# Ledger of designs, part 296: peptides against a protein of PDB entry 8OXM

Target 1, 371 residues: chain A of PDB entry 8OXM
Amino acid sequence: FKAEFRLAGGVNLPKIIDCVGSDGKERRQLVKGRDDLRQDAVMQQVFQMCNTLLQRNTETRKRKLTICTYKVVPLSQRSGVLEWCTGTVPIGEFLVNNEDGAHKRYRPNDFSAFQCQKKMMEVQKKSFEEKYEVFMDVCQNFQPVFRYFCMEKFLDPAIWFEKRLAYTRSVATSSIVGYILGLGDRHVQNILINEQSAELVHIDLGVAFEQGKILPTPETVPFRLTRDIVDGMGITGVEGVFRRCCEKTMEVMRNSQETLLTIVEVLLYDPLFDWTMNPLKALYLQQRPEDETELHPTLNADDQECKRNLSDIDQSFNKVAERVLMRLQEKLKGVEEGTVLSVGGQVNLLIQQAIDPKNLSRLFPGWKAWV

## One batch from the design tools (peptide; made by RFdiffusion4, then SolubleMPNN)

Design b2_p26_8_s2 (from b2_p26_8, 12 letters changed)
Fold by OpenDDE base, seed 2:
Structure b2_p26_8_s2 (fold): chain B 371 residues (1-371), chain A 26 residues (1-26)
Amino acid sequence: as target 1 above (371 residues)
Amino acid sequence: AVEELLKEAEELKKRLEKELELLLKE
């Protein structure tokens, strides 16, 4: 280990440590100190499996539809080393997390990221109508700029076009697989972009199997398809390449129903994989800036409160696991809202749900649905 | 502890890879 470490700009201030391997090669490692990296490790394996399914299909293989994966090395139940994806940046860092963010650079007269967040926090406890009105005002005064990522990084027009396609394919593949697995907490810090490939890397995979719907502020979108995410696709937006890549990914997932169900069943009953939403995790994910001061590090996980009667927990767990499997089976059959949809119909519904300002306005303000 | 958790994660990976290989041979 080098004596010098850098802080990554994430909420958890993960330490980037340069490690010299036994091979004498320096490897950047991300030490995450608060999150259960076992969840990330398991979900990376599921993504590798989905990638195997996508590589077997000729149509998805030709399109190079893959989810970017990273190596996770759990160091403890609460800490581990991520193989740091060198040359990745959080989309939030590029867009809004610095004074020199793309929104400030390209739209200096728009609302600041702080003003947008403040306005949405002020209405957090208000009606859905009031949230929608304020969200529309925020969106009007905070215009998307993510198109400039590829324009800044790729000066050659042919390279720029290929990288924009790679980005669009990565968004499509990760969105559909993320929906099938019920991946939540897709805020702007949990999505990295590779500065060389323009592909997305999803991190912090602790909210899976639609457990984001059990949060105090439920998740109302199937995946992140916000205005900046769409702006990065260029002029066609969600139409053309994105839609076709979603459809082809969904086709492979639906045709792999038995495989995906069996895999998820094994994972749901794995005692090493805590996928369930707990109150502490829910509080942490939706913590208000005002509540940051009172979380003294003395949350000793007293193993005592998890000693609710093992029998009642096990019965409740089994009923939740069964509901997750049933909902996964419905998704893989194309059952949405009690109706069987075609692949195109299902993908269309998911896109409409993800871009609906009414759904976006209902999200937790920390998710930054206006970005 | 770290070596055990690494071993458990590698064993979980190998189990999942084997189950996948079985399901993909059927």
Scores: peptide ipSAE 0.009, ipTM 0.421, DockQ to the pose 0.021
Fold by OpenDDE base, seed 4:
Structure b2_p26_8_s2 (fold): chain B 371 residues (1-371), chain A 26 residues (1-26)
Amino acid sequence: as target 1 above (371 residues)
Amino acid sequence: AVEELLKEAEELKKRLEKELELLLKE
């Protein structure tokens, strides 16, 4: 380990440590000090299994549909070493960094990211109608710019087109697999983009199995398909390549129902895999950036009392696990809102849900649904 | 089928635990 570390961007200020491996190669390691890296590790395993399923299918293999994975070494429930995805940047850092974000560079007359966040925080406790109106005003004055990522990184038009296609495929694969696994909406700092491949890497997988729906501000989208995410696909947006890649991914997932159910069942009942939403985690995920400073001192005291009420927790846990499995089975059957849909119908519904400004306006403002 | 998939999942878990242990030793 080098004695020097740098802070990565993101809510938890993860420490990037440069490690010299036994092979003499420097590897960047992300040390998360507070996140449950076990959840990340388990979800990376699930992604690898999904990738195996996608590689076995000719149609998804031809399209190179994969979820980018990274190596996670959990040291404890609260600490571990992440192999830092070298040559990746958080999409949030590219889009809405305070100094030189793409929104500020390409749209200097639009609202600042701070103004957008402020406006949406002001209506956070208001009606859905008021949230929608303010969200539409924010969206009007904060136009998407993520198309410029590929344009900045890939100057050759043929390479640019190929990389935009790789991005679109990556979004499609991660969106559908993320929906199946119930990852929900993803914070913009928890989606990395590879600067060479234009593929997405999802990190901080602390919300899975639709646990985002039980947050104080419940998730209202099946996956992150915000305006900037769509803008990165280019002029066709969600149509054409994205939709087809979603459909082909969903076909593989639905055809792998038994496998996926078995895998998820094992994981849900693994006593070492804490996928459940707890109040502290919920508070942490939906805290205001200003509130991050105050919650630091109190987390040291009450590690002792949570052990005692195991018996009532077991029945509630089993009911939640059963509900997760039932909902997963429904998804894999194409059951949406009590109706059995075709793959195309299901994918269409999910896309419409994910891009609906009414759903986006209801998301937690901290997750920046306007980006 | 389920037992074989459980076995593949356990072998995958074991391979991953071994890769994790190897990565922890590096």
Scores: peptide ipSAE 0.010, ipTM 0.396, DockQ to the pose 0.022
Fold by OpenDDE base, seed 3:
Structure b2_p26_8_s2 (fold): chain B 371 residues (1-371), chain A 26 residues (1-26)
Amino acid sequence: as target 1 above (371 residues)
Amino acid sequence: AVEELLKEAEELKKRLEKELELLLKE
């Protein structure tokens, strides 16, 4: 190990370490010091299984629909090493970097990323109506620019078109598979873009099985389909390629219902896989910048052993696991709000939910729904 | 087909448990 480390951008300040492999090659590794990397490791395997299902189907194989995966080496429940995806950048770093983000470069007269965040933080405890009004004002004065990512990286028009298509397919595949698995916490630092392929890499998979809905500020969207995400698809937006790729991905997932249920059942009952939302994790994910100053580590370990009887914990856990499996089965049957939908109907509902400004305005300000 | 996929999944799980046990011993 080299003694030098770099901080990656993001709330969790992950450490990038340079590791020399037994082959003498230097590999950048991301060390997360607080996240349960077992969750990331397990979810990467689920993504590999989903990729196998997508490769077996002719329509999804022809479209090259895949989720980008990375290697995770869990070292402990609290530490591990992620293979740093070389040639990736957080979409947040490209869009809203404080120095020279794409919003500042292409829209210098719009609100700053800081002004947008401040406005949404001021209304975070307000009514849904007030949140919606302020969100619409922010959106009006913070116009999308993510189209410029492919334009900056790919100067040849034919390559540019192919890469924009690869991006759109990657968003579609990850959105639908992410929805099926109930993947949350899709903020702009948890989504990387590959600068060579234009494909997305989803990191920090610690909010799964719709556990984002039980956060103090519940998640109200099935996946990230914000204005910049849509702008990266080009002039057609969510129509055409994106919609068709979502439908074909959903078709494969629904046709693989038994396999997906069996996999998720095994994972839900794995005692080594802590997928449940706990109060400390919820506080960490929705921590306010103001609360960082007061949470000195003096939460003494002496606060009561709620030795709730092992039997009551097990019964409560089993009921939550059963509910997750039931909801997964509903999604895979196309049951939404008690109604059975076609693949096209289900995908349409999910797209509408994901782009609805009313849903986006209700999200935690740290999710940056205006980006 | 389902039985083969279940068997592949169980073998993958067993390989993973073994790799995790090896990584916990290093």
Scores: peptide ipSAE 0.009, ipTM 0.391, DockQ to the pose 0.020
Fold by OpenDDE base, seed 5:
Structure b2_p26_8_s2 (fold): chain B 371 residues (1-371), chain A 26 residues (1-26)
Amino acid sequence: as target 1 above (371 residues)
Amino acid sequence: AVEELLKEAEELKKRLEKELELLLKE
């Protein structure tokens, strides 16, 4: 193990450690706490199942639609290592690193990442109208730069084009599968990009089954489709390749309804898989320090065995699990707001919801909706 | 179709590189 470690960002500030394998290869490892590793491991199994469904369909297989997965390796009863994809970087580190972020390099006259965050924090307790106005001002003075990721990494024009398509396909696949599973907390440190493949790796999968909607500041978007995410697709944006890949992914998910419901039902009733939002987790998620540089001491949630009084908790839990299954069934039928939509209609609604500046302006400022 | 898309992508990359050189000079 090297003595130096880096923080990957995210809720639990996972440590990245460079390790030399028995094969003499350097491998980057992610070290997380026990509970996060279990949640991540369960969600990786669900992603592997979704990948199996996508590989069985000819249209999604031809498009190479897949979600990038990582292997969880338990080290102890309380710690584990995620086998990390070598050559990944958080999109937040590339875009908004304080010293050498792409926004500072390519747009030096725009607002700093800190100025944007400060402006949105100042209006956090204000009306939705005031939040929208300040968000539009921030967006006007903080222009997207994520197109430059592929331009910097891929000098050959043919390779650059192929990698931009791989990125766009990865965003589409992860967005639709993430929506079906109700994956939340998609801030810029919880999404990595592979520097060789241009594919996304989603980490910190502890907010699932739409539990982001019951946060003190509820999540108002189905997935991250912010201006930088769209800028990485190039001049066509969400039109053409992205939309078609979303539609083909959604078609496979809807045609796999029984399989997906059965898998999610088993997971919702697994006593070892704590997917429910609790008040302490909600506070931790939305009390992110203004500066990602302040090492707030990880409150080791000491295992206060809050002896869950078993009887009254079980009935409330079962009613929440049933509602999650009902909402999953609605999504897989294309039921949105009581209306049955076609695959194209449902995907269009989700794209419009994800790019709506009114929805984006209402998010918690630590989600960085302007990036 | 693929060759036309590659040619369009090369022309687009050259336009973006020029726009970037202009933006970095301001």
Scores: peptide ipSAE 0.000, ipTM 0.225, DockQ to the pose 0.011

Design b2_p26_8_s3 (from b2_p26_8, 14 letters changed)
Fold by OpenDDE base, seed 2:
Structure b2_p26_8_s3 (fold): chain B 371 residues (1-371), chain A 26 residues (1-26)
Amino acid sequence: as target 1 above (371 residues)
Amino acid sequence: KLEELKKLAEELEERLKKELELMLKE
């Protein structure tokens, strides 16, 4: 280990440590100290299996549809070493860094990221109508800039076009697979972009199987398809390449129903994979900046007393697992809101849900739905 | 079904361990 460490961007301030291997090679390692890296490790294996399914299909293989995966070394239940994806940056760090974020650089007369967050926090306890009005005001005064990522990094027009295409494919593949697996907590610090490939790397995979819907502020979108995410696709937005890549990914997922159900059934009953939402995790994910001061001491003590009656927990767990499997089966059949949809119909519904300002305005302000 | 699921979980854990061991040997 080198004596110097860097802080990675993000709420949890993960430590980037340079490790010298036994081979004398320097490897950057991300040490997360609070997140259950076993959840990330398990979900990386699910992504590898999804990638295998996508590589078997000729159409998805030709489009190079893959989810970026990273190696996870869990050191304990609460600590581990991630192989840091060298040359990745959180999309939030690029977009809304306080000093040199792309919004401040390209749109200096727009609201600051802090002003947007403040306005949305002020209405957090208000009606859906008031949240929608303030969200629309924020969006009007905070215009998307993520198109500049590829323009800054890729000066050659042919390379720029290829990288924008790689980005669009990565968003499509991760959005559909993320929806099938019910991935939540897709805030701007949990999505990294590779500065060389323009592909997305999803981290912090602890909210899965639609457990984001049972948060105190429930998640209202199937995946992150916010204005900056769309702006990175260029002038066609969600139309053309993105939609087609979503449809082709969804076709492979639906045609792999039995395999995906079997995999998820194993994971749901794996005693080492704690996918269930607990009140402490819910509080941590939706903490206000004001609440960060008090919760430091109690996270160690209450792990023992929440051994509530094993019998009622097991019955509750089994009922939740059954509901997750039923909902996964519905998704893989194209059942949305009690109606069987075609792949194109299902993908269209998901895109409309993800871009709907009414859904986006209802999200927790920490998710930054205006970015 | 439950035994096949346990066997698949064990195979997944063993793959995870082997990938971890490969990463630790590199």
Scores: peptide ipSAE 0.008, ipTM 0.362, DockQ to the pose 0.024
Fold by OpenDDE base, seed 1:
Structure b2_p26_8_s3 (fold): chain B 371 residues (1-371), chain A 26 residues (1-26)
Amino acid sequence: as target 1 above (371 residues)
Amino acid sequence: KLEELKKLAEELEERLKKELELMLKE
């Protein structure tokens, strides 16, 4: 192990450790906490099952629709190492981190990422109308640049086109599966892009089953489909390839309703899988940059066994699990707001919800909905 | 039609790349 660690971007500040193997090869590894690794490992298994369903269907197999998975290597019962996907970068690092971010390079006269965040933080407690106006001003002065990722990495036009298609397919598959599993919006540091494949890797799967809707600032989008995410698809944006890949993914998910319900039911009742939102996790996910400095309590979690009155907590948990299963069943039936939609109608509604500036303006400013 | 759309995409890309290289030199 090298003594040097880098902080990976993301809410949980996962430590990247460079390890020299016995073969003399350097391997980058992500070290996370125990519970985060278990949650990530469970969600990777769900993604593998979704990938199996997508590979069995001829239309999704022909389109190579898959969610990129990563290997979780448990080191101990209390620690694990994620085998970091070599050759991945966080989208947030490419776009807005440091002076070398693509926004600063390609749009030097636009607002800085810091100016955008400051403006949106100033209106965080304001009306939805004020949030919308400031979000539109931010968006006007912070134009998308993610198209340049594929243009920088893939100089050959034929390779560039194939990689932009791979990116668009990856966004579509992850968006629809992410919606079905209720992953919600994703922090820009929790979406990695592979520099060789242009496919996305989602990390830090600590919000699932629409638990993002019960955050202090509730999620208002079904998945992350911000302006830079769309810009990476090229001139057609959400139309054509993206929409068709979403529809074909949704068709497979809806046709696999019984399998998906059974899988999620087993996971919801797994005592080793804590998917429920707790107040500490909610605070941590929506911490202000200013509040991060004070909440270094040495949580010596004194294992004060708060004797959970087992009966009332179990009933509350069961009611939440039942509600999650009911909502999953609705999604898989195409029930949105009490109306049964076709696959095309449901996908259209989800895309419109995800790109709506009114919904984006209401998101937690720390998640940078303008990126 | 699909090959013509690929060729048109390649031509548009070369134009966009040249315009971008020009904009990055200014």
Scores: peptide ipSAE 0.019, ipTM 0.462, DockQ to the pose 0.011
Fold by OpenDDE base, seed 5:
Structure b2_p26_8_s3 (fold): chain B 371 residues (1-371), chain A 26 residues (1-26)
Amino acid sequence: as target 1 above (371 residues)
Amino acid sequence: KLEELKKLAEELEERLKKELELMLKE
């Protein structure tokens, strides 16, 4: 183990450590708390199943549509290590690092990441109209730079083009599968990019099954499709490759309805998989000090055995699980707002919802919707 | 129009890439 560690984003501030394997190779490891590891491990299994479905379909296989997965290794009953690919970085570290972020390097006259954050915090308790106006001002003075990631990493023009396509395909696949599974908390520290493949790795999968919609500040977007995410796709943005990859992914998901419902049903009723939003978890997710520098002591989740009185909780749990399954079935049928949509219509609606400045301006400021 | 916009796009991306390669060599 190296003496130095880096913090990744996420709920329990997971530690990135560099380890030398028995083969003499350096491997990056992510150390997380117990509860996050269980949720991540379950969601990695679901992603592997989705990858199996995508590999069976000729159109998605030809496009190499996959979600990047990582191996969870339990170290103890209270801790575990995620085996991480070497050369993975949080998109937030590349874009908005306080010292040498890409926004500061390429756009030195724009607002700082801190100024953007402060402006959005000042309006957090204001009207949706005031939030929208300030968000538009922030966006005008904080221009996208994520195109420079592939330009810095891939100097050869042909390699650069192929890596930008790999990035766009990775965003499309993870966005659609993430929407089907109702993944939330997709802030810039919970999304990593592989510096060799340009593919995304989603971490901290503890907000699933649309539980982000019941947060104190509800999530208003189906996935992260912010201006920097789009800028990384190049000049066509959400059009062409991204849209087609979303449609082909959605087609595979909709055609796999029975399989996906059966998998999710087993997971929802697994007593070892706590997917329900706890009020303390909800507060913790949206009270994070925005400055990653303040090591607030991890509130020891004191083993308050909340003796959840088993009987009244079981009926409420079953009703929430049934509602999650019903909403999953609607998504897989293309039912949006009571209307049955085609694959192209559904994907178009989701893209429009994800890029709408009105939806983005309503998100919790810590989600950094302007990035 | 769409082919002209693609060509203009490729030229702009190639210019931006050359400008970035210059900045990374300083």
Scores: peptide ipSAE 0.017, ipTM 0.284, DockQ to the pose 0.011
Fold by OpenDDE base, seed 3:
Structure b2_p26_8_s3 (fold): chain B 371 residues (1-371), chain A 26 residues (1-26)
Amino acid sequence: as target 1 above (371 residues)
Amino acid sequence: KLEELKKLAEELEERLKKELELMLKE
C-alpha cells in the first residue's frame, strides 16, 4: 500500500488509495463506508445483469451498449475498498477544478464555478421562478466545454470520432438503466470518465429506486443530461446516436420486464441491502457548507424506545417496497404520468425532462445542474 | 494553442458531418 491518498474531490468524498498488488500493478482504490460499499456492490451486480441482457440482444450488442462496472471488495465490517478504474477521472475534476478546470481554461471570461455555485445557493430557499431566472443567468455566463475532453485526449480524427461515439453510447446506456433502477445523486463527482475509452463509470450508487425524490430538495430529472454532458456528444447532441442508443436500451429493458422485476424484488426484501432513505443520509447528501460545524453526532440515542416500532416500520417498509416495484413495473410497461408510451415516446419524455431548465433549476445546488 | 484547437474542432465537426451524411446514405 502506498501511504499516499487522494481525495476524490471535496471534504466528504471517498479517499482514493493507491495500492500495489502482489502482481506489481498499481490499483487505485476508493475507500468508502460499509453500507455504501454494499449498495455499490449490489448495484454493480444489477448492472452486470443488465449488461448480460444488452449482450443477448443483437442491436445493443452491435452498438456495444454496456454499463462500465467496477469491483467492490469489502475489507471489514465498517470499511471497504472499491477497485478504482485505473485511468478514470471525475468529470467534475476535469470541468470545474478550481485552478485548471476546462471551464476556466476554455472560457476564462465566464463565471467561475464558485460564482455559479454561490448564485444558486443564494436562491436555494427562494421560489421556483427565482431559481429558474438565476439558473438561466448562470447558464448564459457558464458555457459548456466538455467537447474539449475528447479533443485533448484523442488527436487523431478517426480515434476522436470513435471515442466520442463510445462516450455517447455510455451516456445513453447508463442514463436509461439508471432511470429504470431509479438511480439518483448523479453529481459531477459521482460520474467518472475513462481517459482511454471515453466511457463513463458511475460511482456512489446509494441513491436508488427513486429515493432521490424524497430528499429535502427532491430530484427532478431522470438522469444527468446537463449541458456539458450533451456538449461531450458533439454537434448532434441528444439527437441521432444518443437517442437511438437510449431507445435500443429501453427496448431491451422493457422486453426483460419479468427478469428485472424478479431481481429488484429480491433486492428490495434483502435485509442486508439498506436502499431506504434515512434522515441522516438525506442530511449528508444535501449538507450545506455552513452546517458542517454543528453536526457533532451527540447521538446519545438511548437504546430503549426503538424496540416497539418494529411492526409499524415493517408495514411501512413493505408498502414502500411494493410502491417501488409498482413504479418499476410501470416504467418497464412504458407508463409515464398514467399514459402508456412507445419506447420512442418514453425516451423522448425522459430526454425532455432531463434537459428542461425548469427541472434543472430546482435541483440541489451541490448537484451543479449548470455543469 | 486554443485557437488552433478551435479550428481543429471546426474541421473535425465538418468531417464528422460528412461521415454522418455517408452513414445515413447506407
Scores: peptide ipSAE 0.021, ipTM 0.540, DockQ to the pose 0.010

